# Peptides against a protein of PDB entry 5KEZ: the designs that were tried, part 268

Target 1, 320 residues: chain A of PDB entry 5KEZ
Amino acid sequence: NVAIYNPFRPWWERYQPVSYKLCTRSGNEDEFRNMVTRCNNVGVRIYVDAVINHMCGNAVSAGTSSTCGSYFNPGSRDFPAVPYSGWDFNDGKCKTGSGDIENYNDATQVRDCRLTGLLDLALEKDYVRSKIAEYMNHLIDIGVAGFRLDASKHMWPGDIKAILDKLHNLNSNWFPAGSKPFIYQEVIDLGGEPIKSSDYFGNGRVTEFKYGAKLGTVIRKWNGEKMSYLKNWGEGWGFVPSDRALVFVDNHDNQRGHGAGGASILTFWDARLYKMAVGFMLAHPYGFTRVMSSYRWPRQFQNGNDVNDWVGPPNNNGVI

## One batch from the design tools (peptide; made by RFdiffusion4, then SolubleMPNN)

Design b2_p27_4_s4 (from b2_p27_4, 15 letters changed)
Fold by OpenDDE base, seed 5:
Structure b2_p27_4_s4 (fold): chain B 320 residues (1-320), chain A 27 residues (1-27)
Amino acid sequence: as target 1 above (320 residues)
Amino acid sequence: SAEAKALEEARQRIIEYYKELNAKAAA
């Protein structure tokens, strides 16, 4: 991915890929392979956060400032380490003046235009699908158990399906023959937009963001909410079917929205309430649960916004 | 719901922040 130095190595640089090489601040491919093997050998499975909707930002300077030293040129859409070229992006398909998503109530913009300037891959092309599948299949070969698909809301469900159809069975060294990768898709559906979580049920599980938002309100006792109201927690609260839901109290994104909207989200900053929420989540029979492991950073609020929300995990001069 | 709307607004702020960072990278 792109190496960003201003601010200094933010967490979100990881979501600006320039290649599909397994070479980042977390380590190289050999180290990753070793970790996956050791984990699998003791029954711990690995699921990869796959960034396949886009490449890096369109405004990032061309060069070799990347975690693996690969050359890239956002201006010309040149990513030779893949390789991708200008033919592999949705620049001509997006009809907005800026080339970015401008209206989230327009499903076509949400899927065909750039998310915050991130170069949007033309996932309708078989070539692009195949390059992504090769990346994911390489990981499957290493021994991962499945994938979180980042920014799934910004991809057409059919394009995702086409990629998934190219995936191999899991590595038989650790998984039963014929096992398929476990897929869960990040889809932010809080209502009011045309894109729905149900659009993606055919590809695998989806994130249920209503879960953390509503649970936070209840645990905080906001608006007269009571724990007793959680009797029908799950589908009874308007959430997606349990067998399609991946649930969580917080994630890295909404954890950083605290205090300036989305204040209901519970995080480790409110340790006691957070433990109550996580405990309830793990005890209640709804959805596939995900527990967050995060870190503290020096929060600095200005006008209700944390100006240090970019801060990544503890590191030694950028090295994790 | 009010909570869902607040979360969405927070998400949009994050998106806008990343957009600004992208613009900064161009400078």
Scores: peptide ipSAE 0.136, ipTM 0.728, DockQ to the pose 0.042; fails the geometry check
Fold by OpenDDE base, seed 1:
Structure b2_p27_4_s4 (fold): chain B 320 residues (1-320), chain A 27 residues (1-27)
Amino acid sequence: as target 1 above (320 residues)
Amino acid sequence: SAEAKALEEARQRIIEYYKELNAKAAA
């Protein structure tokens, strides 16, 4: 991915890829293989946060300032390490003046235009689908069990399906023959927008963002909510079907921002309430649960906003 | 750099979504 130095190596630089090489501040390919093998051998499975909707921002300077040293040129849409060129992006499909998403109530903009300048891949092209599939298949062959698909809201469900149809079965060294990768898709659907979580049910599970928001409200006793109301927690609260839901109390996005994480979201900063929420999530039978493992950073609030919400995880690798 | 910052701002939109959700719940 792009190496960002101002601010210094933020967490979100990881979501600006310039290649599909497995070399980042988190480690190199050999280290990754080692981890996957060690984990699989003790029954711990790995899923990868796959960033396949886009490459880096269009305004990032060209050069080799990337975690794997690969050259890239956003201005010319040149990513030779893949390779991608200007033919592989949705510049011609997006009809907005800026080239960015301007109206989130327009599903075509949401999927065909750039997410805040991030170069939007033409996932309708078989070439692009194949390059992504090759990347994911490489991971599958290493021994990963599945994927989180980042920014799924910004991809057409049919394009996602086309990519998934190209995927190998899981590595038979650790998984039964014919096993398929576990797929869940990041879709922010809190209502009010045309794109719905249900649009993606055919590809796998989806994130249920109402879960953490509502649970936080209840445990915080906001709006007169009581924990006793959680008796019918799940579909009874209007959430997606349990077999399509991936649920969580917080994630890396919503634990940042206003206040102690933004709105009602409970985080490790509110230890007691957070433990209650996580405990309840693990105890109540709804959805596929994900527990957050995060880190502390030096929060600095200005006008209700943490100006250090960019701070990435602890890392001793200052070279790449 | 500008695009990188824009990405961070985009991620922060989720906070506004939750605020909106809470507002609807309170109504």
Scores: peptide ipSAE 0.005, ipTM 0.324, DockQ to the pose 0.326
Fold by OpenDDE base, seed 4:
Structure b2_p27_4_s4 (fold): chain B 320 residues (1-320), chain A 27 residues (1-27)
Amino acid sequence: as target 1 above (320 residues)
Amino acid sequence: SAEAKALEEARQRIIEYYKELNAKAAA
């Protein structure tokens, strides 16, 4: 991915890929392979956060400032390490003046335009699908158990399906023969927008962002909410079917006040309430649960916003 | 159904537990 130095190596640089090389702040491919092997050998499975909707930001300077030193040129849409070119992006499909998503009530914009400037891959193209599948299959062959698909709301469900149809079975060294990768898709659906979580049920599980938002409200005792109201927690609260839901109290985005949930989201900063929420989540029979492991950073609020929300995990001069 | 009843009872137990936890936290 792009190496960002202003601010210094933020967490979000990881979500700006320039290649599919397994060479990042966390280590090289050999180290990753070693980690996957060691984890699998003790029954711990690895699920990769796969960034396949886009490459890096359109405004990032061309060059070799990347975690693996790969050259890239956002201006010309040149990513030779893949390789991608101008033919592999949705620049011509997006009809907004800026090239970015401008109206989230326009599903076509949401899928075909750039997410906050991130170069939007043309997932309708078999070439692009195949390159992504090759990346994911490489990971599968290494021994990962599945994937979180980043920014799934911004990809057409059919395009995702086409990629998933190209995936290998899981590595038989650790998984039963014929096992399929576990897929869950990040889709933010709190209502009010045309794109729905149900659009993606055919591809795998979907993140249920209503879960953390509503649970936070209940635990905080906001709006007259009571614990007794949790009797029908799950589908009874308008959440997606349990077998399609991946649930969580917080994630890296809304932990920083971004994305879905607003101020109701509980985090480790509210330790006591957070423990209650996480405990309830783990105990209550709804959805597939995900527990957040994060880190403390020096929060500095200005006008209600943390100006240090970019701070990445503890590192040694950028190396994790 | 028996399954539905069992699930409801389980949910109720969970709720009661966390009510207690909340009460302790508020104290």
Scores: peptide ipSAE 0.018, ipTM 0.396, DockQ to the pose 0.014
Fold by OpenDDE base, seed 3:
Structure b2_p27_4_s4 (fold): chain B 320 residues (1-320), chain A 27 residues (1-27)
Amino acid sequence: as target 1 above (320 residues)
Amino acid sequence: SAEAKALEEARQRIIEYYKELNAKAAA
């Protein structure tokens, strides 16, 4: 991915890929392989956050400032380490003036335009699908158990399916023969938009963002909410079917969120309430649960916004 | 819903922040 130095190595640089090479600030491919092996040997499975909707931001300077030293040029859509070129992006399909998503009520924009400047891959192309599948299959062959698909809302479900159909079975050294990778898709569907979580059920589980948002309001006793109302927590609250849901109290994004809805999200900053929410989540039989492991950073609020929300995990001069 | 919009808006603000930082870093 792009190596960002201003600010110094933010967490979000990981979501701006320039190649599918497994060398990042966390380590190289050999170290990753070693970690996966050691984890699998003790029954701990690894799921990779796969960023396959896009490459890096269109405004990033060309060069070799990347975690693996690969050259890239966002301006010309040149990613030779893949390789991708201008033919592999949706620039010509997006009809907005900016080239970015401007209206989330337009599903075509949401999927064909850039997510705030992130170069949008043409996932309709078999070439692009194959390059992504090769990346994911390499990980599968190493021994990962599955994937979180980042920004799935911004990909056509059919394109995702086409990629998933190219995936290998899991590594038989640790998984039963014929095992399929576990897939969960990040889709933000809180209602009111044309793109629905149900559009993605066929590909695997989906994130249920209503879970953390609503649970936060209940635990905080906002709007007259009561804990007793959680008796039918799950489908009874309008959430997706339990067997399609991946649930969480917070994630790395909304942990740094703000505003009316964002403020409801419980995080480790409110330790007591957060423990209550996480405890309830783990106890209540709904969805596949994910527990957040985060870190403390020096928050500085200006005009209601944390200007240090970019801060990544503790590191040694950029190396985690 | 208002809450849904607020959460999405928050996400977009974060993403816009990424864009701004990238632009700054690229300048």
Scores: peptide ipSAE 0.018, ipTM 0.398, DockQ to the pose 0.042; fails the geometry check

Design b2_p27_5_s1 (from b2_p27_5, 15 letters changed)
Fold by OpenDDE base, seed 1:
Structure b2_p27_5_s1 (fold): chain B 320 residues (1-320), chain A 27 residues (1-27)
Amino acid sequence: as target 1 above (320 residues)
Amino acid sequence: GVGPGLWVDEGGGEYVGDGSGTYARHA
């Protein structure tokens, strides 16, 4: 991914790929293989946060300022480490003046235009699908169990399916022969938009952002909410079907105090309430559960906003 | 600028934002 130095190596640089090489601030490919092997050997499975909707920001300077040292040129859409060129992006399909998504009530813009300036891949093209599948298959062959598909709202469900149809079965060294990768898709659906979580049910599970938001309000006793109201928790609360839901109390985005769920989201900063929420989630049968493991950062609130919400995870392997 | 909006829960189960429902990714 791109190396951002202002602010200094933020967490979100990880979501700006310039290659599919496994050499980032999280480690190199050998270290990753080692981790996956060790985890699989004790029954711990690995899923990868796969950023396949886009490459890096259109405004990032060309050069080799990347974690793997790969050259890239956002201006010319040149990513030779993949390789991608100008033919592999949706610049010509996006009809907005800025090239960015301007109206989230227009599903075509949401899927064909750039998400906050991030260069939008032409996922309709078989070449692009194949390059992504090759990346994911490399991970599958290493031994990962599945994927979180980042920014799935911004991809056409059919394009996702086309990619998934190219994927290998899981590594038979650790998984039963013929096993398919576990797929869950990040779709922020809190209502009010044309794109729905149900659009993606055919590809795998979907993140249920209503879960953490509503649970937060209940645990916080907002609006007179009571724990007893959780008797019909799940579908009874209007959530997606249990077998399509991936549920969580918080994620890396809304943990920063904004985004989907907003102030209702419970985090490790609210230790007592958070433990209650996580405990309830793990005890209740609804959905496939995900527990957050995060880190502390020096929060500094100005006008209600944490100005240090960019701070990335700590590391002891140096700056690369 | 134009970009994905933020959702804020006002404590009553309602969400406030620009309607995008997407956390802003920095580019």
Scores: peptide ipSAE 0.031, ipTM 0.629, DockQ to the pose 0.051; fails the geometry check
Fold by OpenDDE base, seed 3:
Structure b2_p27_5_s1 (fold): chain B 320 residues (1-320), chain A 27 residues (1-27)
Amino acid sequence: as target 1 above (320 residues)
Amino acid sequence: GVGPGLWVDEGGGEYVGDGSGTYARHA
């Protein structure tokens, strides 16, 4: 991915890929392979956060400032380490003036335009699908158990399916022969927008962002809500079917106090309430549960916004 | 430099996007 130095190595640089090389601030491919092997050998499975909707930001300077030293040029859409070119992006398909998503009530913009300036891949192209599948298959062959598909809301479900149909079975050294990768898709559906979580059920599980948002309001006792109202928690609250749900109290995005769920989201900053929420989640049978592991950063609020919400994990000069 | 939007409370359990974005990702 791009190595960002202003601000200094933010967490979100990980979501600006310039290649599919397994070489980042977390380690190189050999170290990753070693970790996957060690984890699998003791029954711990690895699921990769796969960033396949886009490449890096359109405004990032061209060069070799990346975690694996690969050259890239956002201006010309040149990513030779893949390789991608200008033909592999949706620049011509997006019809907004900026080239970015401008209206989240327009499903076509949400899928075909740039997410916050991130160069949007033309996932309708078999070439692009194949390059992504090759990346994911390499990971599968290493021994990962599945994937979180980042920014799935911004990809057409059919394009996702086309990629998934190219995937190998899991590595038989650790998984039963014929096992398929576990897939869960990040789809933000809190209501009020045209894209729905149900659009993605055919590809695997989806993130249920209503879970953390609503649980937060209940535990915080906002709007007169009570714990007793959780008696029909799950589908009874309008959530997706349990067998399609990936549930969580917070994620890295909404932990920063904005995004899906807003201020209702409970985090480790609210230690007691957070423990209550996580405890409830783990005790309740609804959905597939995910527990967050995060870190403390020097929060600095200005006009209600944390100006340091970019701060990455504890590191040594950018290396974890 | 565009950041994610704040999801707003619809008044009792549902939320809507404010149109400024959904992810804390920056270009």
Scores: peptide ipSAE 0.032, ipTM 0.645, DockQ to the pose 0.044; fails the geometry check
Fold by OpenDDE base, seed 2:
Structure b2_p27_5_s1 (fold): chain B 320 residues (1-320), chain A 27 residues (1-27)
Amino acid sequence: as target 1 above (320 residues)
Amino acid sequence: GVGPGLWVDEGGGEYVGDGSGTYARHA
């Protein structure tokens, strides 16, 4: 991914890829292989956060300022380490004046235009699908168990399916022959927009962002909510079917007080309430559970917003 | 304003996006 220095090596630089090489702030490919092997050998499975909707931001300067040193040029849509060119992006397909998503009530914009300036890949092209599949298959062959698909809302479900249909079976050194990768898709659906999490059920599980948002309001006793109302927690609260749900109390985005759920989201900053929420989640049978492991950073609130929400995990001069 | 990527609770326990974005990603 791109190396951002202003601010200094933010967490979100990870979501601006310039290649599919396995060398980042976390380590190189050999170190990754070693980790996957050691984890698998003790029954711990690895699921990769796969950023496949887009490449880096259109405003990032061209050059070799990336975690693996690969050259890239956002202006010309040149990513030779893949390789991608101008033919592999949706610039001509997006109809907005800016080239960015301007209206989230327009499903076509949400899928065909740039997410906050991030260069949008033409996932309808078999070439693009194949390059992504090659990346994911390389990870499968290393021994990962599955994937979180980042920004799934911004990809057509059929394009995702086409990529998934190209995937290998899991590595038979650790998984039964014929095993398929576990897929869960990040789709933010709290209502009010045309794109629904149910659009993606055919590809795998989906994130249920209503879970953490609603649970937060209940535990915080906001709006007169009571724990007794959790009697029909799950589908009874309008959540997706349990067998399609990936549930969580917080994630890296909404832990920072913005995104899906807003201020209702419980985090480690509210230790007592957070433990209550996580305990409830783990005790309740609804959905596939995910527990967050995060870090503290020097929060600085200005006008209700943390101006340091960009801060990444503890690191040595940008290297984790 | 709510700010980029924020969701608003409209009183029924349901949240609505403000149309300014849903991800904490920066270009």
Scores: peptide ipSAE 0.040, ipTM 0.645, DockQ to the pose 0.042; fails the geometry check
Fold by OpenDDE base, seed 4:
Structure b2_p27_5_s1 (fold): chain B 320 residues (1-320), chain A 27 residues (1-27)
Amino acid sequence: as target 1 above (320 residues)
Amino acid sequence: GVGPGLWVDEGGGEYVGDGSGTYARHA
């Protein structure tokens, strides 16, 4: 991915890929293989956060400022390490003046235009699908158990399916023969927009952002909410079917204060309430549970917003 | 039966670049 130095190596640089090489702030491919092997050998499975909707930001300077040293040129849509070119992006398909998503009530914009300036891959193309599948299959062959698909809301479900249809079975050294990768898709559906979580049920599980938002409200006792109201927690609260839900109290985005779920989201900063929420989540049968393991950073609030929300995990000169 | 809880979003419900609350992936 792109190496960002202003601010200094933010967490979000990970979500700006320039290649599918396994060289990141976390280590190189050999180290990754080693980690996957060691984890698998003790029953810990690895699920990769796969960034396949886009490449890096359109405004990033061309060069080799990347975690694996690969050259890239956002201006010309040139990512030779893949390779991708201008033919592999949705520049001509997006009809907004800016090239970015301007209206989230327009599903076509949401999927065909750039998310916050991130170069939007033309996932309709078999070439692009195949390159992504190759990347994911490489990971599968290494021994990962599945994937979180980043920004799934911004990909057409059919394109995702086409990629998934190209995936190998899991590595039989650790998984039963014929096992398929576990897929969960990041889709923010809090209602009010045309894209629905249900659009993605065919591809795998979907993040249920209503879960953390509503649970936070209840545990905080906002608006007179009571724990007793959780009697029909799950589908009874309008959440997606349990077998399609990936549930969580917080994620890295809404942990930073004003995202999906808003201020109701409980985090480790609210230790007591957070433990209650996580405990409840783990005890309740609804959905597939995900527990956050995060880090503390020097928060600085200005006008209600943390200006240091970019801060990544503890690192040594950018290397974790 | 018991109905769903109320939605509360104090402090803004959206990150930059995503009206649904996805955090910006670059500054």
Scores: peptide ipSAE 0.042, ipTM 0.618, DockQ to the pose 0.060

